# Ledger of designs, part 7: peptides against a protein of PDB entry 6J54

Target 1, 223 residues: chain A of PDB entry 6J54
Amino acid sequence: NENLFASFIAPTMMGLPIVTLIIMFPSLLFPTPKRLINNRTISIQQWLIQLTSKQMMAIHNQKGQTWSLMLMSLIMFIGSTNILGLLPHSFTPTTQLSMNLGMAIPLWSATVFTGFRYKTKTSLAHFLPQGTPALLIPMLVIIETISLFIQPVALAVRLTANITAGHLLIHLIGGATLALLNINTMTAFITFTILILLTILEFAVALIQAYVFTLLVSLYLHD
Target 2, 42 residues: chain B of PDB entry 6J54
Amino acid sequence: QFQFTGIKKYFNSYTLTGRMNCVLATYGGIALLVLYFKLRSK

## One batch from the design tools (peptide; aimed at target 2 Q3 I7 R19)

Design b1_p14_1_s1 (made by RFdiffusion4, then SolubleMPNN; from b1_p14_1, 10 letters changed)
Fold by OpenDDE base, seed 5:
Structure b1_p14_1_s1 (fold): chain B 223 residues (1-223), chain C 42 residues (1-42), chain A 14 residues (1-14)
Amino acid sequence: as target 1 above (223 residues)
Amino acid sequence: as target 2 above (42 residues)
Amino acid sequence: MDLNLLLQGLLLLL
């Protein structure tokens, strides 16, 4: 089992952590445009960013649209890191809960503080749903307060669990395919087919989780 | 428009101001309870 | 809040 979790150990070179370089690497894949008509790859990237930006920011008012750059950078960062993590013998920073909590807690706190700063009345009123019976008000306010504090944890755990589980499944099925090659070639072929389908699924999951994480952060800002 | 009279004007589950006051009252009540137990334990 | 809960519940299924 130590071999199974070895891919999640933070890599070091010459006693120095390479994790910082791995985290910075995705930023190199998205250069800023310098020309009116860019290369095909850059134009596709810009088109995708514009589409996602229009979709996500349609919920927000002009003041909320100031977060567009932050949210777009977040989705590109998480998405790129998750996809790069699917490469063989690669390390994904998003598999570590510490990394995702480090992103979730500040972003969540920023949205909550902005809500209390500009929409104090509506933000405080949000702890009590409309039409609640008077006897349930104290209990419901407590539950809603606890729910608010669980939000950043849920964001981080969701991302870590989905990505980590995907990697573990790939390793387990991959190991099973290799073991079955010596026992029965036909069954090994079936398991190999499942492995291919799973890897395709993980590419989709990698993008979806990036989108969901960013969308939920955006949604908390809208409240 | 809900017309509330008396205490219900300030503590309503339907109006924004009423909901806010209910939340503040609940937090204030909890804070007073915590303070009471803290002073009692001393 | 209700729409958020619905969306959050739907996203939890993904």
Scores: peptide ipSAE 0.049, ipTM 0.809, DockQ to the pose 0.033
OpenDDE base, seeds 1, 2, 3, 4: peptide ipSAE 0.018, 0.020, 0.028, 0.018; ipTM 0.721, 0.722, 0.803, 0.725

Design b1_p14_1_s2 (made by RFdiffusion4, then SolubleMPNN; from b1_p14_1, 9 letters changed)
Fold by OpenDDE base, seed 1:
Structure b1_p14_1_s2 (fold): chain B 223 residues (1-223), chain C 42 residues (1-42), chain A 14 residues (1-14)
Amino acid sequence: as target 1 above (223 residues)
Amino acid sequence: as target 2 above (42 residues)
Amino acid sequence: MDLNLLLQALLSLL
């Protein structure tokens, strides 16, 4: 039976999972430029990548800018998968918490490890905010330590929850509009307008979540 | 610049070194507590 | 084509 969560089930073809193909599909949308003068579409893509790269890496030092390729690939991957997921009958891999954890945990661990390797004193001092009263120091250090370990989980859950909630809401309002078309056309028009506004919002959310995910990873690297 | 003297020079929440020492002291204290309970359980 | 049928068809894709 069709349910609200049917769109979130990993698709299979002939008994074989095609999730890997879906995950790799966004990479085909960004071909490497080979010409001095590229096509309009590629030029726009490169321009957008350069703009986002300049904005995101402006916070980082020269050593942090070495992560630019990874961070830009991450935002492009998440953003493209989220946008493609808004297509009808499409599967969004980012709705799977396992995938988002699979991205968040290695990236978080890499940033934390690099921080401890190159800036050990600063990284250790980060567990205690400045100006903390002496009596609260042990408790706050423990809380900050727990907060550090919650970061990758919060990062993955935030992305998963926002994308999943958006898809569910589009599905619910879409189903409501279909039901109302047979009952009252005027109310169906109102709900359809809401659906359009929601879809526009979800396009924005899809990009914002990709940006926030990458930005938070970059902030962890900066600290 | 805060002029800290004595123990406050090494354990303060304002300087980088002081913050680091406070964190290490906290972890050391927790480790000692865990060790104490582990040895007590034997 | 009736607008309602078109809308139903489009919404059925969601």
Scores: peptide ipSAE 0.017, ipTM 0.711, DockQ to the pose 0.013
OpenDDE base, seeds 2, 3, 4, 5: peptide ipSAE 0.016, 0.016, 0.016, 0.016; ipTM 0.711, 0.711, 0.716, 0.699

Design b1_p14_1_s3 (made by RFdiffusion4, then SolubleMPNN; from b1_p14_1, 10 letters changed)
Fold by OpenDDE base, seed 1:
Structure b1_p14_1_s3 (fold): chain B 223 residues (1-223), chain C 42 residues (1-42), chain A 14 residues (1-14)
Amino acid sequence: as target 1 above (223 residues)
Amino acid sequence: as target 2 above (42 residues)
Amino acid sequence: MDINQLLQLLLSLL
């Protein structure tokens, strides 16, 4: 059972943690465009970034669109780290709850603070849904307050849980497939098919979780 | 669009100002309760 | 290389 979590241990080299290098590695995959006519790969990347940016920022006003750079960098970071984490013998930093909390809490606090700073009335009114019966107002305000504080935790846990669960499933099914190869090739083929489907799913989950994370941060900013 | 009169004008769940006032009132009430218990404990 | 050996190799990387 301990071997299942070996992939989640922070890697070290010569006793030094390499986690910082792994976290910085995705930034190397997105070089800044220097030419008017870029390479095909860079052009595709820029095109994708522009599409996602237009989609995510469509719900925001001009003031909210100031956050576009941060949100786009966030989705690119999380998405790239999640995808790279699906490589064999790779370490996914996003499986670490500490890192996800480290991202979620500052972003959440920044959005909440920005909301209270510029739209105090609307932000305060958000604690009470419209049309609430008078008798339920105090209780509902308390619930919404608690909900607000749970937001960064839920955001971090969602990302961590989904990525971690996916990796564990891949390891489990992969291990089962290896074990079944020596027992029955037909069953091993079935499990291998499941493994392939699961890996495809995890690629999708990796991207979706990055999108959901950034989208929720964006929605918190919009509210 | 509701026409509110009296206390309902300031404390309602339909208008933005009313909602804000309700939230502030609830927080104020909680703060007063906490203060009461803190002072009671000496 | 046998398909099974290749599969084992690939799966061992996971």
Scores: peptide ipSAE 0.016, ipTM 0.705, DockQ to the pose 0.013
OpenDDE base, seeds 2, 3, 4, 5: peptide ipSAE 0.014, 0.014, 0.014, 0.015; ipTM 0.702, 0.704, 0.711, 0.689

Design b1_p14_1_s4 (made by RFdiffusion4, then SolubleMPNN; from b1_p14_1, 10 letters changed)
Fold by OpenDDE base, seed 5:
Structure b1_p14_1_s4 (fold): chain B 223 residues (1-223), chain C 42 residues (1-42), chain A 14 residues (1-14)
Amino acid sequence: as target 1 above (223 residues)
Amino acid sequence: as target 2 above (42 residues)
Amino acid sequence: MDINQLLSLLLSLL
């Protein structure tokens, strides 16, 4: 790699972007069950989906539970793409801010519009916290309105920054270990150990960020 | 249950309807201010 | 293969 950011360049093959294929690839890893008793891998996947579904949908009423399929698909998509991005010489679509904004803005807008449609009074009242002094009402409503519009940006930037920072850190420490191999083998071994621990951490971060992103979208729907 | 009388009945920070009316009033006020400045600039 | 060569190979994959 000539530069640290080379891994974040969108890959092209024969002049055509492969990004579409990379985005679609994780969906192939989660086949739909066809039998009553499935293979071990499929059964584990179903079990995980059921656990996460029960946890996330416990907050919602019956009408909110209609979003279960979308939220579960979202967490599986982001989680799988993030994990696959940790493979050597792989491209992670979630490192692109445009991708994450493309997911965050529609989902956020959908939750806001559904809130205004079905719970207009409660949704409008949410812009003013209960018990606010009368003098602070106009200013606080403006702040809360701005806060609402920052939500989709915060979702996208959080996901992008965490995944990107993790990848950069792996590359930096990896480069440092290579440089230290010629200077001192013992120090290189220590830095390599740190690199291994960091990669394990990034696997956890990849899953956590997928969960947090989906959870926050779900939380906005609940409000 | 808070019993409010007069204008406080419609503009309260404690009741759901009062909070909604406060929000609508603030947006209406901002819209009128924007409209005023827009008409003034013409 | 030396340990250093193996290590360099693994790091080159990152």
Scores: peptide ipSAE 0.015, ipTM 0.702, DockQ to the pose 0.012
OpenDDE base, seeds 1, 2, 3, 4: peptide ipSAE 0.015, 0.014, 0.013, 0.014; ipTM 0.713, 0.713, 0.716, 0.722

Design b1_p14_2 (made by RFdiffusion4)
Pose (drawn by RFdiffusion4):
Structure b1_p14_2 (pose): chain A 223 residues (1-223), chain B 41 residues (1-41), chain P 14 residues (1-14)
Amino acid sequence: as target 1 above (223 residues)
Amino acid sequence: FQFTGIKKYFNSYTLTGRMNCVLATYGGIALLVLYFKLRSK
Amino acid sequence: MKSLLISFIIFLLS
């Protein structure tokens, strides 16, 4: 009975303040120069694109490369609006589940209608995998079509659920420091757990590769 | 001039990318179950 | 890059 932890009961609030200012704000963190040589703070933002525009370009290699100049604008928005919210009292728009159901469905159904306007038969004849055996036709085409319509829900719910699960362990491990007016040796170990956990919460950039890339496999497989 | 800089892009991929009617139908029906539960409280 | 990001935001909000 040496080190008694404490807890504080308080409501964790994901309120909804004025949002159309907060959305526009990580657009003016990135300028654009009309010059040849640039000023050494856009120049490491212009080099960070020319890396990851050479990885969502190399798989496709078709006339579906036209679509890939938009997929690097989808990685900078939720690459920035997941990184801005690590600050003390900031608000992330990709916490709320509303706009991620508007980021998955206008993009996911822009992929099944891409081969249906050009191929019209063999886009969902990709439901035929191989040289057809006879004992498992109806066990297959009720499975591979129930794992198609999961994909818009499987694309947007995997983003909202773990971004806001990073914010609660920021508060609850951080709120147990403030309510630790008991023995003071264990206060530093909860603080040291925080400053490790904020380094893990720079996997909010690592969850944007897992949104643009399973949108490319959900685009390269259909087309 | 927030148009003609990206107008060549629009009619290229908004043939399949501007289908927010399925989002508008799945969004407008999602407006209907929440005003109904508060009507029945 | 900024003009393409603003056009994506306007497309998302529309």
Fold by OpenDDE base, seed 1:
Structure b1_p14_2 (fold): chain B 223 residues (1-223), chain C 42 residues (1-42), chain A 14 residues (1-14)
Amino acid sequence: as target 1 above (223 residues)
Amino acid sequence: as target 2 above (42 residues)
Amino acid sequence: MKSLLISFIIFLLS
C-alpha cells in the first residue's frame, strides 16, 4: 500500500519542493505565436484551441464569452497536467485534492458572485426549480442551497478521484502483470491487455475530466 | 402563460419573480427561526 | 516478447 501512493507524494529536490516547477511546466508547452506563419506544431495547437473554444463558447452569450480566456486556460492547464501526469515517474498535480480545491473554489465563487451581482433575480430564482409544488418549496430551496455549496467540492473531488483511481489501477494491474509473468504467461497476457486498455482509458479520462471540469464551471457561469 | 391572482401572483414556482420571492421567504423564515431560538436560549 | 512486455510495464510504473 505504501508503494501505491508513492507516486502521489509531492516531489522534492535537495529538500526543496519542486511542485511549483511541475505546475508551471505545462505553460512552457504552449508558446505564444510570434510569426504570422507559425510552425506546424503551433498551428495544430492553435487549431485545437480554436476548436475547443468554439465548442465551449457556443452555449454562452456574448457576456459569458468574456470568460473564454479563463476557461480555455483552465482546460489547457488541467488537460496538459493530466496528460503529463501519465508519463512514467511523473507527478500529477491534479491528484492533489488541495490543488483542485484551490482551483474549484475561486472559480466557483467568482461565477456565483458574478451571477448574484449582474442577475440577482435569476440567480435567486435558480434555487427553486419551476413547477415545484408549494409544499416542497422550502425543502427544495434548502436542498438547492446545499447543492450550491457542494458544487466546488464535487468538482474538485471528481477530478481528483478519477485521476487518482486511474493511476492506482495502472499501478495495480501493472504490478499484477509483472507478478503473473513468472507464474502464468497466458494470464499475464490477459492482464497486460487490460493494462493497455486501461492506459488508453486514462488518456481519455485525462482529457475528459479537464473538459468536464471546465464545462461545469462554464455551466455554473451560464446559470 | 399562467395567470395568477392574489398571493399566488407573488409566490409561485413558475414565474421568475415568484420563485425569487419564495426563496427569499424561505430564507427569511429560516432566519427568523434561528433568531427566535437564539433569543430564546438567552 | 517478454522483455518488451516487462520494459513496457516498468515504463508505465513509477
Scores: peptide ipSAE 0.070, ipTM 0.726, DockQ to the pose 0.014
OpenDDE base, seeds 2, 3, 4, 5: peptide ipSAE 0.064, 0.012, 0.082, 0.059; ipTM 0.731, 0.724, 0.742, 0.707; seed 4 fails the geometry check

Design b1_p14_2_s1 (made by RFdiffusion4, then SolubleMPNN; from b1_p14_2, 8 letters changed)
Fold by OpenDDE base, seed 4:
Structure b1_p14_2_s1 (fold): chain B 223 residues (1-223), chain C 42 residues (1-42), chain A 14 residues (1-14)
Amino acid sequence: as target 1 above (223 residues)
Amino acid sequence: as target 2 above (42 residues)
Amino acid sequence: IQELLEALINYLLS
């Protein structure tokens, strides 16, 4: 079991954590534009950011749109780290629950605080769904309150679990493929094909999880 | 649209104000219960 | 599966 999770150990070099460098590496993939008509790669990136920004911020008013930069940076960070983590023998920082909690808790707190600050009535009313029977109101309010505090945990765990599970599955199937090479070549080939398909799926999952994480943060902001 | 009178005007599950008041009342009730048990123990 | 999940959680939290 220790060998299975060995790939998820935070990498260090000479006693110094190189995880910080790994976390900062995706930032190099998104250079700042300096021309009106930029390179093709940068133009595509900006177009994607603009498209996702319009979709994400469509539910927010002008005050909520101030979070556009933060949310877009978040989705780019999580997305890029997740995609880079799918490279062979790569370490994905988002597989660490501590990192995801470090992102989720402050963002969640900020969204909740912002909601209570500017939309106090709506935020308080959110603890009680519309149309609730009178006798169930106290219990439901308590449940919704608990649900609120579970949101950051669920946000972090969801991202961590999905990425970690995907990586674990890739490693397991990859290991099985290598083990079957000397036993049955045909079966190994089938397993390898499954591995390829799974890898493609994990690319999609990586992007989806980044989007969902950012979307949920945005939804919490909107309440 | 719903028309409420009396206590239902302030405490209902359909209007925004009513829902807010219900939440506040619930929290207030819980706080009072906690205070009651705390004072009883003391 | 439960043991694996617990081990995973413990590993991720450590």
Scores: peptide ipSAE 0.168, ipTM 0.773, DockQ to the pose 0.023
OpenDDE base, seeds 1, 2, 3, 5: peptide ipSAE 0.137, 0.072, 0.083, 0.106; ipTM 0.773, 0.762, 0.764, 0.756

Design b1_p14_2_s2 (made by RFdiffusion4, then SolubleMPNN; from b1_p14_2, 8 letters changed)
Fold by OpenDDE base, seed 5:
Structure b1_p14_2_s2 (fold): chain B 223 residues (1-223), chain C 42 residues (1-42), chain A 14 residues (1-14)
Amino acid sequence: as target 1 above (223 residues)
Amino acid sequence: as target 2 above (42 residues)
Amino acid sequence: VQLLLQAFLLELLS
């Protein structure tokens, strides 16, 4: 198990953590456009960002549109880090629960505070669903309050668990493939095929989890 | 659109204001209970 | 209702 989880240990160089460099690296892959008509790579990136922004911000008013830059940067960051984490012998920062909590809690608190500031009546009313019987009001308000505080935890754990589980499966199937090479070549070929399919699936999961994380943050902002 | 009279005007689960007041009343009740137990422990 | 539906769908996809 120690060998299995070795890929999740924060890397260091000469006693200095290089996690900061790994976190900053995805930012280099998305340069700022300088011209009206850019090259193909930048044009595709801007096109994707525009489409994603249009889809996510469609549920927000003008005040909510202010969060567009923040949400787009978030999805780009998480998506790029998750994809890069699938490279061989790479470290994925999003596998660390501390990092995901560090992102989830501030964003969640910001959305909650924003709701209380600009939509105080509506925000307080969300603790009680419409049409609730009078006898169930106190219990339901308590449950809804607890549910609110679980939101950031669920957001962080969901991302962490999905990415971590994917990495573990890739390592396990990969290790099994190598072990079977000397036992049964045909079986090893089958497991290798499964490994390839799983890797493709994890690429999709990496992008989906980034999208879901950002979308949930946006949804909480919508109240 | 919903017309309520008496206490239901302020504490109902249908109007926005009514729901808000119910939530505040619940929190107030919990706070009073906590305060009661705190004073009892002293 | 729309928020609840979206939340449910997101839970299924995540």
Scores: peptide ipSAE 0.089, ipTM 0.771, DockQ to the pose 0.033
OpenDDE base, seeds 1, 2, 3, 4: peptide ipSAE 0.020, 0.019, 0.020, 0.019; ipTM 0.699, 0.699, 0.696, 0.702; seed 1 fails the geometry check

Design b1_p14_2_s3 (made by RFdiffusion4, then SolubleMPNN; from b1_p14_2, 6 letters changed)
Fold by OpenDDE base, seed 2:
Structure b1_p14_2_s3 (fold): chain B 223 residues (1-223), chain C 42 residues (1-42), chain A 14 residues (1-14)
Amino acid sequence: as target 1 above (223 residues)
Amino acid sequence: as target 2 above (42 residues)
Amino acid sequence: MQLLLQALINFLLS
């Protein structure tokens, strides 16, 4: 590749950005069941969705469970995009900070606004932890306020940084492996082994980051 | 359970209402300070 | 084997 960041450039076809198609593509991988006895693949998919939904909704009351559809769609979207991004010659939209901020800010805002709307007293009280000494109250309220506004940024940056760093490492180690093939086969084999382990790790990271992103949004809603 | 009397009943870090009032008081104080400096600068 | 590995890595990273 010409540069290390070439894989993060938005792809264009005939001068038109195809990012929209890439973002929409994961939706095709999750078909709706149309039969009482589903196909094996759909059954496994639904089983996974049920497992994740049970775990994520366990922390929410009935009112919070109304957000289940949105949260599940979010985790499936981010997870699928991250996994698809690990395919060769694929573009990962989640490496774009703009996309992650575009998801984090509205979701965070929605959770915060819903909190203030339905539980105003609890939401305001959240800015002051219990048992805080009187002298630290003003400072802690300010810190907690700042922390609140950092949440969407941290949420977006976490996802972007983890996925981007993983992809960069794969490219760097892959390039090093290629360079070492001409120098020392033994060291190249070691580097290649590390590359394989890293790719496996990145598959796990891709799923974990999707889960963490959705979980944190869910936790903000719970608070 | 904590029993608070006087001002501590309304401004405490243990009760939900007390915490809310402390937060509101803090924001109100900051707003007043900002207003004071804004008026002073004019 | 080296050429095959190189081709595979090039395919994955190109």
Scores: peptide ipSAE 0.062, ipTM 0.728, DockQ to the pose 0.014
OpenDDE base, seeds 1, 3, 4, 5: peptide ipSAE 0.051, 0.026, 0.061, 0.024; ipTM 0.715, 0.722, 0.732, 0.693

Design b1_p14_2_s4 (made by RFdiffusion4, then SolubleMPNN; from b1_p14_2, 7 letters changed)
Fold by OpenDDE base, seed 4:
Structure b1_p14_2_s4 (fold): chain B 223 residues (1-223), chain C 42 residues (1-42), chain A 14 residues (1-14)
Amino acid sequence: as target 1 above (223 residues)
Amino acid sequence: as target 2 above (42 residues)
Amino acid sequence: IQELLEAFINFLLN
């Protein structure tokens, strides 16, 4: 069973953690624009960033819009890493729960602290939904408090689980396809077709999870 | 648009201030309970 | 299933 997760082991070379280089690699795919009218690739990237920025930051005030750069960088990082991870025999750093926790906890804490700092009344009020019966107030406040602390964990686990599950499924179906090549060619062709459809789905999942992760961070900031 | 008077004015689940006060009261109550049990055990 | 679960846990903890 260790063979199933062997592809998710952090790669090292000569004892050196090359995973750091893998994490930094997506940054090279997004060069800084130098001209007013850049190349088509850069223009498309900037256009996408602008669109996503407008959509995500529409819920925030001017003070919250200061987080736009961070949130956009976050979605670009997660999205790019997830997409690159779908390359054959590639390693996705976002499959590591430690990485996602290390990314989620600081961002979550920052959003919570900023909320308490600038919108103390609103932040405290969020522990009690509107219209709650009086008898349920203490219990609901406790539950909501617990829910708050679960948010960073859920954020990290969601990303990790979705990407990991997708990769596992691709590997399993791919392995099954290879195994069936010499057993039943027709069945192998069917499984291969499923694999193709699954890979397409995983591309979508990769982008969606990046968006959801960033969106939730943004939502926590807005409260 | 709710008109609350008395205790309901400060502790309600509809207004922002009321909700805040309810949360604070809940935390305060829990803190007092914990403190009570802690002092009782000593 | 137990081995798979253990492997999964180990994977998560890596």
Scores: peptide ipSAE 0.220, ipTM 0.798, DockQ to the pose 0.021
OpenDDE base, seeds 1, 2, 3, 5: peptide ipSAE 0.161, 0.213, 0.175, 0.118; ipTM 0.767, 0.788, 0.784, 0.776

## One batch from the design tools (peptide; aimed at target 1 T20)

Design b1_p15_1 (made by RFdiffusion4)
Pose (drawn by RFdiffusion4):
Structure b1_p15_1 (pose): chain A 223 residues (1-223), chain B 41 residues (1-41), chain P 15 residues (1-15)
Amino acid sequence: as target 1 above (223 residues)
Amino acid sequence: FQFTGIKKYFNSYTLTGRMNCVLATYGGIALLVLYFKLRSK
Amino acid sequence: MNLFHFFTLYMAVLW
């Protein structure tokens, strides 16, 4: 009975303040120069695109490369608006489940209607995988179509659920430091757990590769 | 002039990318179950 | 970066 942890009961609030200012704000963190040689703080933002525009370009290699100049704008918005919210009292718009159901459905249904306006037969004849055996036709085409309509829900719910799960362990491991007016040796170990956990919460950039890239596999497989 | 800089990009891919009607239908129906549960409290 | 400004505005209009 040496080290007794404590806890504080308080409501964890994902309120909704004025949002159309908070959305526009990580657009003016990135300027654009009209000059040849640039000023050494855009120049490491212009080099960071020319890396990851050479990985969502190399798989497709078609005349579906026209679509890939918009998929590097989708990686800078939720690459910034997940990184801004690690600050003390900031608010992330990709916490709320609302706009992620408007980021998954206008993009996911822009992929099944891409081959249906050109191919019209063999886009969802991709439901035919192989040289057809006889005992498992109805066990297949009720499976590979129930794992198609999961995909918009499987694209948007995997983003909101773990971004807001990174904010609660920021508060609850951080709120147990404030309510630790018991023995003071264990206060530093909970603080040291925080400053490790904030390094893991820079996997909010690593969860944006897993949004643009399973949108490219959900685009390269249909087209 | 927030148009003609990206007007060549719109009619290229908004043929399939501007289908927010399925989002508007799945959003407008999602407005209907929440006003109904508060009506029945 | 005009398409990034228009996408951010589209997310604000969609909101």
Fold by OpenDDE base, seed 5:
Structure b1_p15_1 (fold): chain B 223 residues (1-223), chain C 42 residues (1-42), chain A 15 residues (1-15)
Amino acid sequence: as target 1 above (223 residues)
Amino acid sequence: as target 2 above (42 residues)
Amino acid sequence: MNLFHFFTLYMAVLW
């Protein structure tokens, strides 16, 4: 009778939430470089950050490149928290919709407000796709306005749903493997193989979701 | 460049200014409708 | 890196 959702409950120690410590833990993995020639681990981290930065900033104009630091910090944060969350008996803060909304709403609002501030005409024109028939204009503007407000929710829900679904699937297949060990070793081996493949997939998903989250925020900034 | 004449110059789905004006007109129309129904209820 | 640490702290405080 294991609660499938027990892994998503915020961990408490002596009544105190440990979530704050878990959220801060990724910061310890990324020390600030102090030297021109750093340790091998820091050099690899810097190389990865530079590669991702070059890829993401290739789409942006010079004004959009000012957001590079924020976008890089965001991808590193979400990516590191998601990867650490895949460790056994770990809590993934990004499974909490409240946390993801807490990230998505301010970032979305910042991009929307900056768009309206610097490119008012373009931002207002964005609510009407090019080539729209005159009869559909009022309806389409309403739909596009609703779509704009759904964007931060969709961004947060996508991240939450993918990570949560992955964790649940790992838990279910893991439980099935344990149950099958006592029944048939061959079937248990098959389910264990699926479990390994799934864990590899979840590592990929964890990184992809971090990238997609930041990419979508960057695209909203470009528009 | 589509040379739009008359009202289509200001309300066009192809030009940036035309699109903006269409959006503003739609919001203005909705606001007026809401105002009309609010005043009529009274 | 400093902004990353700030962001982690900010999210930790919001929780």
Scores: peptide ipSAE 0.033, ipTM 0.747, DockQ to the pose 0.421
OpenDDE base, seeds 1, 2, 3, 4: peptide ipSAE 0.032, 0.030, 0.031, 0.016; ipTM 0.751, 0.755, 0.759, 0.687

